Peptides against a protein of PDB entry 8BZL. Designs and how they scored, part 220

Target 1, 228 residues: chain A of PDB entry 8BZL
Amino acid sequence: SYDRAITVFSPDGHLFQVEYAQEAVKKGSTAVGVRGRDIVVLGVEKKSVAKLQDERTVRKICALDDNVCMAFAGLTADARIVINRARVECQSHRLTVEDPVTVEYITRYIASLKQRYTQSNGRRPFGISALIVGFDFDGTPRLYQTDPSGTYHAWKANAIGRGAKSVREFLEKNYTDEAIETDDLTIKLVIKALLEVVQSGGKNIELAVMRRDQSLKILNPEEIEKYV
Target 2, 242 residues: chain B of PDB entry 8BZL
Amino acid sequence: SRRYDSRTTIFSPEGRLYQVEYAMEAIGHAGTCLGILANDGVLLAAERRNIHKLLDEVFFSEKIYKLNEDMACSVAGITSDANVLTNELRLIAQRYLLQYQEPIPCEQLVTALCDIKQAYTQFGGKRPFGVSLLYIGWDKHYGFQLYQSDPSGNYGGWKATCIGNNSAAAVSMLKQDYKEGEMTLKSALALAIKVLNKTMDVSKLSAEKVEIATLTRENGKTVIRVLKQKEVEQLIKKHEEE

## One batch from the design tools (peptide; made by RFdiffusion4, then SolubleMPNN)

Design b1_p22_1_s2 (from b1_p22_1, 13 letters changed)
Fold by OpenDDE base, seed 5:
Formats: structure tokens, C-alpha cells, sequence
Structure b1_p22_1_s2 (fold): chain B 228 residues (1-228), chain C 242 residues (1-242), chain A 22 residues (1-22)
């Protein structure tokens, strides 16, 4: 029998392939997202780039549109597929609706895509979780998280990947209105959160910021060190 | 673990894709392929394993394929899978050229194939391609480039790398001897011979067992050249004298 | 390719597709 990849319910109601995809996410590098007042920040654990590897080809934070960016944990190749489809949808939306997507809209699109891969015969789930951040057209900063199941929720702050538990615990304690009062404080919060699980300081962190009405900015290591 | 090994590519309880891992293991037993990026060019060096005297002497490169005027690749793994993927690369490149009237950027061609590879790891009724590739190319965006891709659909850019048999040892040697920013094509060729001599399971390196291609720029055009056997012999001889 | 370049390519492709559907 040509074994079709089938995501089916167990007798106790579990979707094992989805759960196992979540295990793949837990093996991924840690990513953190924080929504500030007028800023959204993504941080990702940099895996040590192998000597002789070109670091430009190892990016874990990507733009989906001018107003939306995404970080992920899990299978890089799976993420690339999701990113490409999301980018196409963002552009399609601009052409058909004449407005950029809301962060919720594109999150829902990604979530729906993931969900279909949990239900369709002959497909396995995507082995990724994603943090999706950006600004709605009204200037409201947003943060969403998706998992392999296709669920999604809005967050003030969240983390995914290997160190997610520790990072979330840190954020639960330290995310206050005072801690996000300024853009710089928000950035500091993300860095401090990542440092709970990242060794060797700012050199092993990839950080991206999006401010209201500004494009995505990837911080260089020197800029990150200023916050440490 | 075994129950997840024999089926279409699905996640194990530990979140692993065993069919992809097994494909990568199979590639580890394939002939060695090296790629080295230099300031003035990029090269591929590959082990020839099938030296059959009865093969019609048309020394077509067994492992190095020209993709378009600006790119070539080398393959490690299942030959039939490699043929399918190299043909697809050529088709993608030609379709892009037709559509945009410009050559496809190197990384874009690599990613297009990697998306296909990924699909073969996600959709039922398909197995992963048992092939890793090294890509060399030139484009106006990044100049000379070297990429590696694996059965999972992952890829990366490299200054120097190796796939196939003894790849880990080769990579270690490359890390030791590769001089960043100072690598000439000439020095890269010498390094390739040095690494192959140590990593190939042969008593003596011979020109018959090695394929080398270089990609350079001459007069604003990309030149892809497979080295003649005599040229490879000279490189080997020079290495033996050192 | 930069994000901007990718965006432009996608936009061009979508435009062509829309023209063909038309």
C-alpha cells in the first residue's frame, strides 16, 4: 500500500502528526516577539554560522510585506513555503482590495494554510511556528503567533522554539507598561528575554524592529550591543 | 522508530523526518564533490567513480552539469534523481529567461529547486530526492556564488564546502586552509586537489578520477570550463611536488 | 534578491495573471 501521509485522530482525539510537528518546532532556534506602544520587535537566536558559511543566506526574520514581518521556529524549508505564499497573498490583497493586509488577515491566511495541511490527505503538517508582527493601516501594532495546527492568537509578547518556556516566563514577569514605554525599552526587553536562553551575549542574537510608518530594520551586532 | 522509517515522509514522535535523514545518509556514500569560491572565480571538483573502459570516451562530465550560461552544479547521490533535478533546474532557468528577458539570479534558481525538494518531503506518495547539489554561478547581484542544497530543501551559501563521501573531513580541511579574502582561483584549485587527495578513498589521486569545472568572468561574460585531463594532471603533479 | 525586488517580481506576475484572466 502506498502509504499516504495521513493526519488522523487517535482514539483519544489527538492528531499525532501535529503534535510531532510541534516537537520539531521545539527543536528550533528560539524566537521572541514583543509589541510595544509604537514598535514591534522580533528577536531570534542565531545559531553559530558555520565557518565558511555565508551568513546572508541564514536569516530567520523575513518581511512578508512593508507592514508585516515574521520569525519562525522549526523546519526552514517548510517556513520558506509559508513565507512565499504569504508574500503572494499580501501583494494580491494590495491589488484586489487596494489596501495592505492587516496583521490579523495575513496571520489567518497562514493559519488556514497550516490547518489545511493537517486535514488534507497526502500532506503532512508544517513543522513551524511563527511570530507575525506588524502594523495595521490605522497604525496599531500587532503580534500574532501560529503553530503547526493552524491555531493563532494575538499576543502582547510571546516566544517560540527551544527556549520558549524560559523566555515566556521572563516576559510574564517583566512585560509591563513601563517596560515598553519607549522604543528603546521595548528593544531592551526583547534582548533581555533572549539572553535568558542565548549564550555569549548580543553576537548570537538577530534583532528586527518595525516602528510605525517605518520599514523593517535589522539591527547590526554593534547596535544590539548598545542595549546589552 | 522503525514504524516511521518505511512510510511516506512523516514526522517521528521526536519531530524528525527519517526519510530525509536516510536520503542524506545515502548521499554520504556518494562520490565526493567540492566547491570553492575565489575572488576571481568559483570551482567544482568531483570524484569520478564510474571509469568504465567501455564507456564511449565522450568524457561528458558525469557529475558536473551546466545549467545555463551563468551557472553549473555538481551532484552527490542517486543519478536518476540528479538527472531529474538538473533538468528541472534548466527548465526553471529557461522559463525565467523567457519571461523576464534576463538570466535568473543564482539564489533564485537554487530556491526554486529547493521548494521542489521540500514538496517531496511534505506530500504523500513521494519520497525525498536522494541528492545533494553544489551550485556555482555568477550574477550581477552578488557576483560569484557557491550554494549547497540537501534533500530537505534547505540550502546555504558557502565560501567552500563539500558533499558526499568524507564530506565532514573535507569541510574540516577547507576550514583550516581556506584564506578568506585572499583566495584566488589558482589557489582554490590547489586546495581542491589537496582536499580530494586526502578525502577520496583512493591510494593515489589520478586525473581520470577527478572532474573539475571553473566558472570565471571574461570580458563581461561568464565562462564555464571543464578542465582537461592534462590540466588536472598538472594540478595533481604540482601537489605531489609540494 | 532583496524584499523589494521580490515584491516587484510578484507584482509583475500578478499583473500578468490578471491580464490573462481578463
Amino acid sequence: as target 1 above (228 residues)
Amino acid sequence: as target 2 above (242 residues)
Amino acid sequence: ETYEEIKEKIAKELTKLNELLR
Scores: peptide ipSAE 0.012, ipTM 0.584, DockQ to the pose 0.013; fails the geometry check
Fold by OpenDDE base, seed 3:
Structure b1_p22_1_s2 (fold): chain B 228 residues (1-228), chain C 242 residues (1-242), chain A 22 residues (1-22)
Amino acid sequence: as target 1 above (228 residues)
Amino acid sequence: as target 2 above (242 residues)
Amino acid sequence: ETYEEIKEKIAKELTKLNELLR
């Protein structure tokens, strides 16, 4: 059975392991990304942190560099590997090129890494999709998505994970120039989008904001509630 | 003919890694291990199953391993896999110490092993480790810490948790009785005994069947101590009197 | 581990790696 093998083509041309990795992503917690005018926002569904779990160790939004952050859906352990490699690349780029990476560059790096794991013998695909946001050196906000196949595209707004369809439908209806006119409105848009799939208000949302020329800020629950 | 390594952990059509899930199932049948974080320390409590009178060396800790001066772990699952992973933890910690001339941060050690575990779920010709670990430690960054890791390479920090046999029931009990911000090491020890007494498939909890280690700070140094049998007996007795 | 700590660690590792590749 081709679907029980390593990542190989089926007779009909499918890479089943890649498709199945995408199913793993769909089981992941929902993440949403929105590009505003001068802001990028990532939001993630907090799975009910077990009462005895340290929330500090449950980070679904990670900085890759000062100007780039990533949210993911799917296998957390797989994501950690990707994040670590991306961080190394970001620092390497700074050392070799003397400039921070562009968001596109690091996305392409991640995508290439994922692609290699779809083609390399004895490796399974990464069971993750990622939303990568940040600012290029020129101050342009960027949002990219990459999937287990190693494809990537630029987006104005997008979502990944179990609630991604509903969130995307919401964003398709509500993402307008007016809705992202201000930083606050952009944040509100992300929160509203997540609330389509997240049960119980702002307490179950993790939100990260990166403004132009500012570092990544993780909003606390109280700050999130102000936008609800 | 490129023999498809049938042993490769692959995704199911539903996006599941069955080999990882099966490894987790195997751990569910292992001896119970508890970890509890307190304000003044952290502890591991583990079920001792192999009480062989003929064992020449009373291994002070069958299930609890000192990793370095600031960290210890407890293991649930396949013993051979556990030995490999605990040795790797020690090596990682030592390499870090040699490289940076300071102890490895607790979470960093956990993460390093978790990356290895993850690799065994992704690379062909490898099976997942049939082991979950509880880690206790102290570092200058976060103080006392408790972590849990599983065969997938996932990990998390915990205030209290359990792995192995009846872990779900144990976690439920811990959730009920754990008092956030008010947990002393003494109360944590009592809680550990209480939970083990209810979750171990034994008619009577005995000190010979329980290993307990505590990690504390004394005079700016980490102290990892395995409780003596007499101390464990006293804890059990105290619980029986309540 | 803070991002800054990770960054420093990575920087050290990269420096070492670059020295080995030279």
Scores: peptide ipSAE 0.013, ipTM 0.597, DockQ to the pose 0.013
Fold by OpenDDE base, seed 4:
Structure b1_p22_1_s2 (fold): chain B 228 residues (1-228), chain C 242 residues (1-242), chain A 22 residues (1-22)
Amino acid sequence: as target 1 above (228 residues)
Amino acid sequence: as target 2 above (242 residues)
Amino acid sequence: ETYEEIKEKIAKELTKLNELLR
C-alpha cells in the first residue's frame, strides 16, 4: 500500500504522506496571520497549558530574525527543526550578503527544505504549516504560508491549524482596506478572527506584532484584552 | 489502525505518528519517575524495579543520571535507549563546556537531545527512542529548572511532572498538592514520597525501590546528591506517620 | 550573542544530529 511507503505517488497521483502530514497540521492549534499597511500580526490559539507547565516553553510564535517571525501549526518538534535551520540561514545570509533576508527568501528556503523531505528516500514530510511574516528591507510588510508539501504563497491574511477554515472564512468577509487602516484595527482584526474558534477571550490567545522598523512584540494578556 | 506499525515512522491518514505513539506506550509501562521544582532546589524521584539481590554493584542510580555538574536526568522507557541518550547528553554538555568555557544552559541541552529524538521520528531506517526523560538543572539564566521530553522530541518546562507507569495519576496528585511559590525542597521531597506511595503498584513503599536525587545551590555551586537509603527511609517513615 | 555565535551554535547542533543519524 502506498500509504505505508516513503513518500511515493499513488496510482491516482497522490502523495499520501504529504496529505497525511497536512492532516497533522489540521490537528494543530489555530494560527492566523494578517498583513496590515505598516504592521504584520500573528495570532495563535493558546493550547491549554497544563497546570504546572511553564508557559515559556509552550510558545508557538518565534522569531527567525529581527525582521521575520513565524507561527506554525502541527508537530512542535518538527517545527523546531525548521525554525533552527531557518535561523541559521537568516544569519548566514546576513554574513554572506550583508543584508537581512527578505521574507520571501526565507519562506522559499523553508519551502525547499520541506519539499526535499517529501522527495528524499527514508524521510517523512514535516508535519507543519507555517505563517511567516515580517518586513523586507524596503519596509514592505509580507505574509507567507507554507505547508508540508513545500508549497508557499503570499497572502494578505491567512490561517492554519484546526480552526483555519472558520478563521479564513471570517477573514475573507472582514479583510478590507478599512479593516487594516490602522495598526490597532489590524490587531483587532486578528483577535476577532481568532475569537471565531478560540473560547473565552484574550487569555487563550498569543499575539505577536511587528511594526515597520520595530522588533517583534509579544503582547501580554492585558494588552490583548484592550482590543477585545 | 494496525496498518501503520512499520519500522519507518510515517504518518497515518489521520496525521498520527504511530511509531511515536507506540514508543510512548512502552514508556507508560516503565517505572515511575517524578520531578518537582522547589524554591531552593529541584528533585527527581524514580522507581527502582530491578532489585536483583545478586547484582554485585548496586548501581547507586539505575534511573537517575548525572549529566554534568549542573544537571541530572531520570529516564522512563527502554534502558538501552536511555543509555544511548544519556551518554549523548553528557557528550553535548562536555562539548559545549569545552567550546564556550561555560556550562551549557539547561534548556539548550534538553533541546539538543530533543532534536535528536525528533530526527529518529523523521528519518527512515530508524525507530523513535522509547524513552521519556525528566531533566533537573540549574543555570544562571533561569535558576532551578525541570524539563520533560518524550519520544517525539517535544519538551516542556514544569514545576512538577511525572513519566512512566501511572504518570497521569501522579500528575493529578501533583496538581492538587503542589503549592506554587511555597514549595521548599523539604516539602517537595515529602510530596514525592506521597505521590510515589500512591502510584507505585506496591503494598508498601520501601527505600530499596526508590531513588531520589536533589539538586541544590551551595556557596554558588550546584550540588547534585543522591539520597542515601537511610534518608529515603526517613522520608517514608515521616509520610507514614502523617 | 552575535549572529556568528548563533550560527555556529546551531550549526554544531545540526552537525551532531547528522552524526547521530548515521
Scores: peptide ipSAE 0.011, ipTM 0.586, DockQ to the pose 0.019; fails the geometry check

Design b1_p22_1_s2 (from b1_p22_1, 13 letters changed)
Fold by OpenDDE base, seed 1:
Structure b1_p22_1_s2 (fold): chain B 228 residues (1-228), chain C 242 residues (1-242), chain A 22 residues (1-22)
Amino acid sequence: as target 1 above (228 residues)
Amino acid sequence: as target 2 above (242 residues)
Amino acid sequence: ETYEEIKEKIAKELTKLNELLR
């Protein structure tokens, strides 16, 4: 019966289905997030969009609310489910609490959702990691990362997907207070970080920025090239 | 590991969903379906494999289904699964219409079904649907649209695409011949015949083996029309003369 | 507000959000 517990502990205490879901994430396109002083930036590796594919339907960066956006690595269909649930929660929070969610709150919600799918009988883990960025009501920029296990942490900068190791190594070396002193420098840092793993420059990068009290802005290729 | 091949809704050690991949493999053996977006319409072209002379019902469309007044789909894969999914699409579209008093946007209908497909890959006791779909539609938001979905619940919008047998070759041909911004429905029909002629393992393309549906706008209404056999014959003849 | 009313409000807001994000 396939209705048996899918995610169970191994004799040595491992949750193999969670680990295997993490392997699915590692096959995903690279995403990077950086928290600046008054800006949060998400960058994603553009997969070679098939010439006849609508770019609109290939977006890996999405808004969860006016003050929160998310990039993901892993299974796109799984991500859609998480995004939809998160969007519903954001709106529900606005209706019930009369305030937008904090970035931490919505991250915790997503993390809890993922965790439940690791523990529920007959369910597999979500094959996605997410970078969640935004601003709290007080104007504080936030970056969180969550994985298939339902763990989450706050970061200054992080990366997920196939090139995440190289990107993180770059960020560890180059993330300084000086490197994020301005919005432009923060954007440049994200682009440089992605260029460690993305070939052919700015054309293969999707970049989104959220500034304090501003909506999510996706940069066009020309705008990205200015930072390269 | 063979252990992961038979179980539904589990990841392999490499992070693969084998049941989804196997469903996609099954679809690769199904009859070819093409979709092409034009400036003035969108079309589906599908291979007919079950030509049984004794079929009582002249099934005008074996693989093309009308979903609502503004959308149609074609299916590659398991027929029984296709019937379930097309019925679900119709129900979703109707429920939306009743709730909002307007037709469901094309992408929303596609997404709703894709969420169901995804669920069958994540919840135990279920196998993935062995079906890929092409969707054609019109809505007030994006106009004419073409979508493709697979057993994983993934979908994308396309200008032209193919599912089923020889889909990779068909997509390659579409990429070569599709002219962005200049595609008329007439040109799209010609392109569909050209691609089917090359991708179908038949010595000669016949109208009996091809079904084509077009979606156009006339007088502010969507018109979904399955081409008559004679019309398809004319398209084939025209292709042979070029 | 009934749960159904909340759902309707959420649905409307989600529709708006989806339109803004497209």
Scores: peptide ipSAE 0.000, ipTM 0.589, DockQ to the pose 0.015; fails the geometry check

Design b1_p22_1_s3 (from b1_p22_1, 9 letters changed)
Fold by OpenDDE base, seed 5:
Structure b1_p22_1_s3 (fold): chain B 228 residues (1-228), chain C 242 residues (1-242), chain A 22 residues (1-22)
Amino acid sequence: as target 1 above (228 residues)
Amino acid sequence: as target 2 above (242 residues)
Amino acid sequence: ETYDEIAEEIAKKLTEKAKEAA
């Protein structure tokens, strides 16, 4: 009986398993992404690390390649599979094309992977949305979002997870050219956006920045508190 | 409701994987397993439920498995599932050793198995493994390590944790008594006995009902040792005298 | 609301705001 788990259309044209995977994403910790002028910033709601848990094993932001990083909302185990596949593709692209992936390329790859899991017999959708940020080879900062359906779009700023609506409403109001004029202002915008839904200030935020021609930097709590 | 309960690989309307949750529930009824990280080592302590007098006195650790020279695990849940996963862990570790001529890093072994667990939650014709694992290990990257994994394929590193029966109560006790930075293996052993004595559904803790393994470093080598029954008896006696 | 509909709406709003700021 389990062999016949299929994502099928309802009579009204809905893919309920995709919609229910989106509900799994809405239960996830909030993630926000903002594209600045020469910076991309990811912020995630840090779940209170259980006492005696190693914080290093609770990461919501990861590098896919030197020029691309990802935050996700939803099922952590599902995200790990997607991350691993994306990392392999980034390396494969470097070997075959002799250039790093564009942020769009790797986003499309991830989106296609997700989409295939919505059509394949005996598979369920991935219970994750992702914010994918980075720099193209030309130095253009990019932000993309993917969802469980395998759709993807380019953004200036976006949010995913449980607080995404409130964070998006904040970003819609506060994302201006002046608000992203500097790297510090862009970082501050992300922090302010997360503070709309995160309790107890900077201690519950994980923040990552990627500047042009620089590696992904995870900010420490003390660095985050300087922007609050 | 029942349709989502009966299908292993589908989301509920609320975005839940009920078969994974039910696998976790099954683990809650399994014998207690503890892991404690110390400065000078790491230990596993497990409840031994099946004391059959007719079992050959083969010092068979029922619940603690050596994976390689640098890692061991304990299991809570379905024994048959545990055997499959333990075998896979050994195979993964061996393949890595053959390919790279060095031992697999602890977290990498845990992750590889967790990807298998995740696959059993996503692919049709599969059920989740009804098993949680505690892993103890040493590697050159992070030294002594303790990990926990569940049926979903999630994992985390821990200083101290518990799986199986009364795990929530055990974790609460560990949170109270675990002294960060000051935990010796000796104090960890005493803490393990203290927690097991309170969390096992037994009137009196006995050495026959407890398996303990320690992982230490001696002369630049990892030493995995299962404590003898007499050693466990001494630990219990010492706890009763305090 | 599908994620796509929400995404389109946000994209539209962010694009309009960017046009007004320019």
Scores: peptide ipSAE 0.000, ipTM 0.568, DockQ to the pose 0.012
Fold by OpenDDE base, seed 2:
Parts: structure tokens; sequence; C-alpha cells
Structure b1_p22_1_s3 (fold): chain B 228 residues (1-228), chain C 242 residues (1-242), chain A 22 residues (1-22)
């Protein structure tokens, strides 16, 4: 019965529901993350906000804690569940361990949550990939990616969503130590990477920056246009 | 194809949740509901399809529900699902009030229900709710607000929007006629009638087929009022004269 | 966003059907 075992192996060893969840991610708006020297930057493709939609409610970059933020591609409602669970874990960690989570810790938590939904009876995979960025307590900038399977890896730079292939190809060519030498250059790299797939320039980009010992800053459109 | 039509909401090879899409299709056949945010208030207008003479008039509205003193919603889709969700909204709002001794912020109530909706799309043996909602409210954080939620558990804030039958056409009309920053509740009411008159499959709009609720602030209190039939008739008449 | 797009597509199709039926 499909009602019990939603995610099962095919005869050839594929987890079709996980693969199909990856297809849902590929339909999502493009997100890019870049780790600089003392900065982490997230950029997301804004689809043209429907006329009369409140832009406040169309945020794709969210804080998980003061030192960690996340962008995602795929199902927004699924993402909200993951974000809420991650936020609770971040606060719980602060209360129990008296320190903020490491970026790896919270990534592993999210990845474990996703993995459980690929193996649990009566649950479908989460239709999201996430870019998780932040700073560890030692001030080290981190970037992680998770996918619907619950895998995770650390990255220097990465992209997810519909334009991810083109953006990754751009990053593979242009991510150098020189290209991330300054905060401004790192921001510019993210914007340039997104412009490979985003039409109509900086107006269709959401950009967030986290610097060492600073809170998440979402850049306004005017700030973004300065880098274009 | 048939494998994806099961009771369990699963991904298609293309990454689609067909059960959610089918729920949204069911909503498309429901009566039209629209919401408009104004500077001095917010409104819901809904098509009333079930006009039965034997319906107890005590049922204040078929499609518009008061949630608490500061919020109301309108529903499009399966009535039984709507009743469950509106009851949950009331319970969530009441529990929050008891816990925090203040009204629940509008967006928090919307998100709480959206998490329930999402869960019904992710857990096996459950189907999505065949309901979209429009929410109107006031809180101290954002003032007057309008939200829309769908069967997926997705939501958004809006200045004006529509759900149900002919919703795309209604949204197009709202985009044309909505004046940002200049919308009064009076102009919003006129716009609601204009849009409903064009989107409802009726030769003539009648007050018996339209429910309208307004949410305003009077003396530092939220007032939710369902318009009387006579008031709706006056709005229709005024529109016909223009 | 995926669901918003789906919603818009469904809404368009239903609107077209309604116009054809009218």
Amino acid sequence: as target 1 above (228 residues)
Amino acid sequence: as target 2 above (242 residues)
Amino acid sequence: ETYDEIAEEIAKKLTEKAKEAA
C-alpha cells in the first residue's frame, strides 16, 4: 500500500520520491550562496512580485538564529516547517549548551530531519534544498547545502533551484581568492552569478549578507543596484 | 498517472504534488471570494451560491467567519473542510489569547493554520484540505492586513486578491483598478462590487448573492461588520448608476 | 513559489473554461 511506504527503493535501487523531490527543487527559484573571507552572502531570484502582493511575505532568506541564515529552493510550505524546527533547535541549543549552534550542527539537524522523512512510513520527502550560511563561534564563515535526501556538504560557493547549473558553472569559473578578497567583491560575485539566470537586473534579486559578529542584513534594492 | 492519484500525496516524476493541484482545482469551482485592503479598513466579499429559503437566517454568513475580535476569514472550497479549518483558527486564536493575554498577531494565526495544511500534504493517509482562505485582520504590528492561503500551506499578504471561481480574471481587474495608497474602504467596496459583477456568472448582481464584511477601527477597537442586504443593494445600485 | 505558479495556471485554465461556458 502506498499509504505506508511512500519512499521505497525501485528494483534498480532508486528512491524515486527523493529524485522527484529534487525535480520540485529544480522548479524553485534560484538561490546562490558564497563564502567570503569574513562574510557569507545569500542571493535569491525574486520572481516578479505579483502586483498587489506584500513583499514582506515573499521572503526566501530567513534567519535561523543570530549567527545562521538559510535560503531555499522548492516548496515554500515545506521550507517553513524546516525553518521552524531549525529555529526551535537553535534556541534549545542556546538554552542547554549555553552557546549558539555551529553552522554544521544546525545543518546536520536539518539534514537528519530530511533524511527521516525519506525513511519514515507515511511521510513524503521535503521538496526543498537549502543553503545554510553563517558563522561559527570562532568566527569561521560557513556554507552548507542540504537536499531532499538529507545529504549535506560544505561549500565555498553553491547554487540551488532552476538556474543552479548555470550559476554553478559561473561560480566554478569565477570563484577565486581574489574574487572574495573583500566583502564588496564577494557581494558582487553573488550578484553577477545570479544575473546569469535572472532577467531584469538587480530588481529581481533578494540579497542577504552576514558579516562576522553581525546580524543578517537584507540589502534593499538600492543597495543591490550599487553592485550591479 | 493513476499511481499519483492515490490518497497519499506524493511527488510526480516532474516534482508536482497532484493531490494539491487537484484540491486547488476543486477550489476553482467554488464561489468567488475577494479581499481588498484599504487605508481605513479591510473587506471581504464573497459569492453566496446556496440561497435556500429554508436556511436559518441565524447563520450570519455562509462564507465569512469571524475568528476573533480582530480577524475574520472567507473560504472557497469544500464546506466540511472549511468548517474544520475555521474551528481550528478560532481555537488557535483563543489559546494564544489565554497564554499571552493579548490577541494573536494576524500573520501568526495564518501561519499556524498553514502549518496544519502543509502537514496534510506531507503525511500519508491524509489528503490536502480542499480549501483556500482569505484572512482580514488588524493588529498593533502591521495594522490592517489581508492574507491568502491555499491547500499547500503556502500563504501571502495582499493589498487585494481573489480565490475561487474566475479568480484570475478578478485579480486582473483588481490590478487595474486598485490605487495604492489612495484606497478608502468606500472605494474598496465599490471596487468589490465592480469585480464581482464581472466575475460572477450572473446576468445581474443581486444583494442576496453577495456577502460583504468590513473590518475597521473605531475608538481603538476593531469592528467586524457584515453588511446588511439593504446596504449591499445600495452598493449595487450605485455601481449600476455609474 | 511553485504552488503559486500552479495556482495561477489552474486559475487561468478555470477562468478560460468559465468564459467558454458562458
Scores: peptide ipSAE 0.006, ipTM 0.582, DockQ to the pose 0.858; fails the geometry check
Fold by OpenDDE base, seed 3:
Structure b1_p22_1_s3 (fold): chain B 228 residues (1-228), chain C 242 residues (1-242), chain A 22 residues (1-22)
Amino acid sequence: as target 1 above (228 residues)
Amino acid sequence: as target 2 above (242 residues)
Amino acid sequence: ETYDEIAEEIAKKLTEKAKEAA
């Protein structure tokens, strides 16, 4: 059966392993990204941390570089591999080009990495989608999404994971220029979007904000509750 | 489902990695391992199943491995896979020490092995490791630490956790009895015995069937100690008197 | 609808909304 070969075309032209990797992403916790005017915001669904688990070790938002961060949905171990490679590339780019990566550049790198894992007979696809946000050197905020296939697109707002459909429907209705007019409104938009799928309010949300010329800031639960 | 079981770890139509799930199932049949974090130390307690009277060498610890001066681990799963992974952990720790002239941070060692585990779930011609690990350690960044890793290459930090046989029941008991911020190593040892007594498939807990290691700080140095059988007997006796 | 098709549709809608707001 074609399903036994690592990422081959079916007779009908489907890459079943890529589609199945997308199903793994749909089982992942929800992540949301929104591009504001001078801010990018990532929000993720915190699964109820097991009572005895250290919350510090359950990170779904990570910095790739000073100007770029990523949220993911799907296989956490697969995500770690992608993150590590992306971080190395960001540093390599700084050394070779003497400038930080653009958000598009690092997204394309991640996408190309994922795509190569869909063509290798010795590898399965990555079971992750990613929201990649940051600022280009010109101060332009960017949001990209990439999936297991290695496709990528630029977005104003998007969501990935199990609640992504409901969150996207919310964003399609509520993403306006007025809704992102201020940093605070942009943060509120992300929180409201996540609340469509997250049970028990602000305690189950992780939120990260990157403003122009600022590093990634992860908001504390108390800071998130101010926006709820 | 069954058609995806025989080769390289691939996704099922439902987006599941069955080879990883089957590796986790295999670990569920392995001897119980507990980890408990205390304010003044961290411990591992492991079920010893292979009490072969004919084993000449008193294996100091069958299931608890010293990784470096600041870290130890316990293993649940396939012994051969465990040996490979514990050796790799030691090599990673030594390479780091040589490169940076300081001990590897606990989470970095755990992550490095987890990346290897993940690779065995992604690359063709490889199977997942049939092993879960508990790690105990101390570093200057986070102090005493307890981690768990599985065949997928996922890991997490814990205050208390269990892997292997009856792990779900053990975790439930740990959640009930673990007192955050109030756990001493002494209370953690008592809790470990309490949980093992209920989760091991034995009529009576005996010191011969349990390995316990503690990690403490003494005079600014990490001390990893495997408890002697007599010390474990005393802990069991104390539990039976309560 | 593939995940990509849904994503493209949302991207188009969000792009159109931004053009209308601009």
Scores: peptide ipSAE 0.008, ipTM 0.580, DockQ to the pose 0.013; fails the geometry check

Design b1_p22_1_s3 (from b1_p22_1, 9 letters changed)
Fold by OpenDDE base, seed 1:
Structure b1_p22_1_s3 (fold): chain B 228 residues (1-228), chain C 242 residues (1-242), chain A 22 residues (1-22)
Amino acid sequence: as target 1 above (228 residues)
Amino acid sequence: as target 2 above (242 residues)
Amino acid sequence: ETYDEIAEEIAKKLTEKAKEAA
């Protein structure tokens, strides 16, 4: 049974453990990323934080460095491992190269890490997809996606997790140059995209924005409600 | 489904880690552990199942472990796995103290163990740990803290939570009775007794069947104490009078 | 040692033990 073997191809050329890891991603909360002109925006579906849970520990958007942030869908514990390694690499790059990582560089690092876990005997794939956004040193906004296979691509807009199909269909229809003309319009686009799959409006959305030469800002619920 | 039960570090076709789920199920049959965060402290309350009259140590805690001067944990699940993980927590905390000359922040200690737990779910040749933990602690960054971790290596911070037997019912009761911002350690102790009395499959709650530890700050030091049986008896008696 | 390094070392040891058991 090839479906049980870690790091082996089926007769049909499938890596079943990678495909099954992608199914784990589809069970994850929805995340959306949009690249604007001078802004990158990440939005995630807040699962109803249990009344007694600390919201601080439920964050699905994290900084990798001052110029890069990540949202993920899938296994939270797997994501933590990837995030920690990416943070170490960002710091190492600053120390060795004296410049921040490019968004592509750190995406490629994460992708390579994921790929190694698909090929290494005795290891399963990471059960996560990630949206990685930020600014390169030249001020260019970037959005990348990675999947459990270690594949990565650059996007204008994309979504991952359980609602990704509906959110992507919305983005395909509504992502225009006019829709991202301003930072506010870009934020509105992300909110509208998430509202395709998130019940109960802006209260169930976590939104993060990064502008050129600015740190990651998590929007509070009141700030989000202004865009709804 | 059963085809994926034998390998510890593989996804099912549905993207599930069955060995992690089975470990969580096993924990559901373990003795109940509660954690409650208060404004002036944090507590653990645990069901004591092994009441052996020959246990000589008056301070023997079956399920509550001191990790360092600022942290303790309670365990639900396989005792042998618990011993390994609690020893690892102590080692991590000591290594940090030696390296940085300050106590490890609570969340960092929890995260370090959770990364180990996660590794046992991702690397072949090992099973997941059949253990969930509640952590109580104090640090200079966040003050009093309560965390929960599971066999997956997932964790979260909580104001109040429960692991082990009847944990879902306990969490429901905690959600009803927990008053955010108004919780004193005294009220938390009363709430712990109330919840344990309803969730333990016993006709009458007795002090011999309950372990309670409190973590407080006194004169700028963390104080972790296990309540004496007489103190627990008084809490039970007070609850019976209400 | 970063927590990541410890976790990686443990993970590596687990992988090595898994290879020895295979």
Scores: peptide ipSAE 0.005, ipTM 0.576, DockQ to the pose 0.022; fails the geometry check

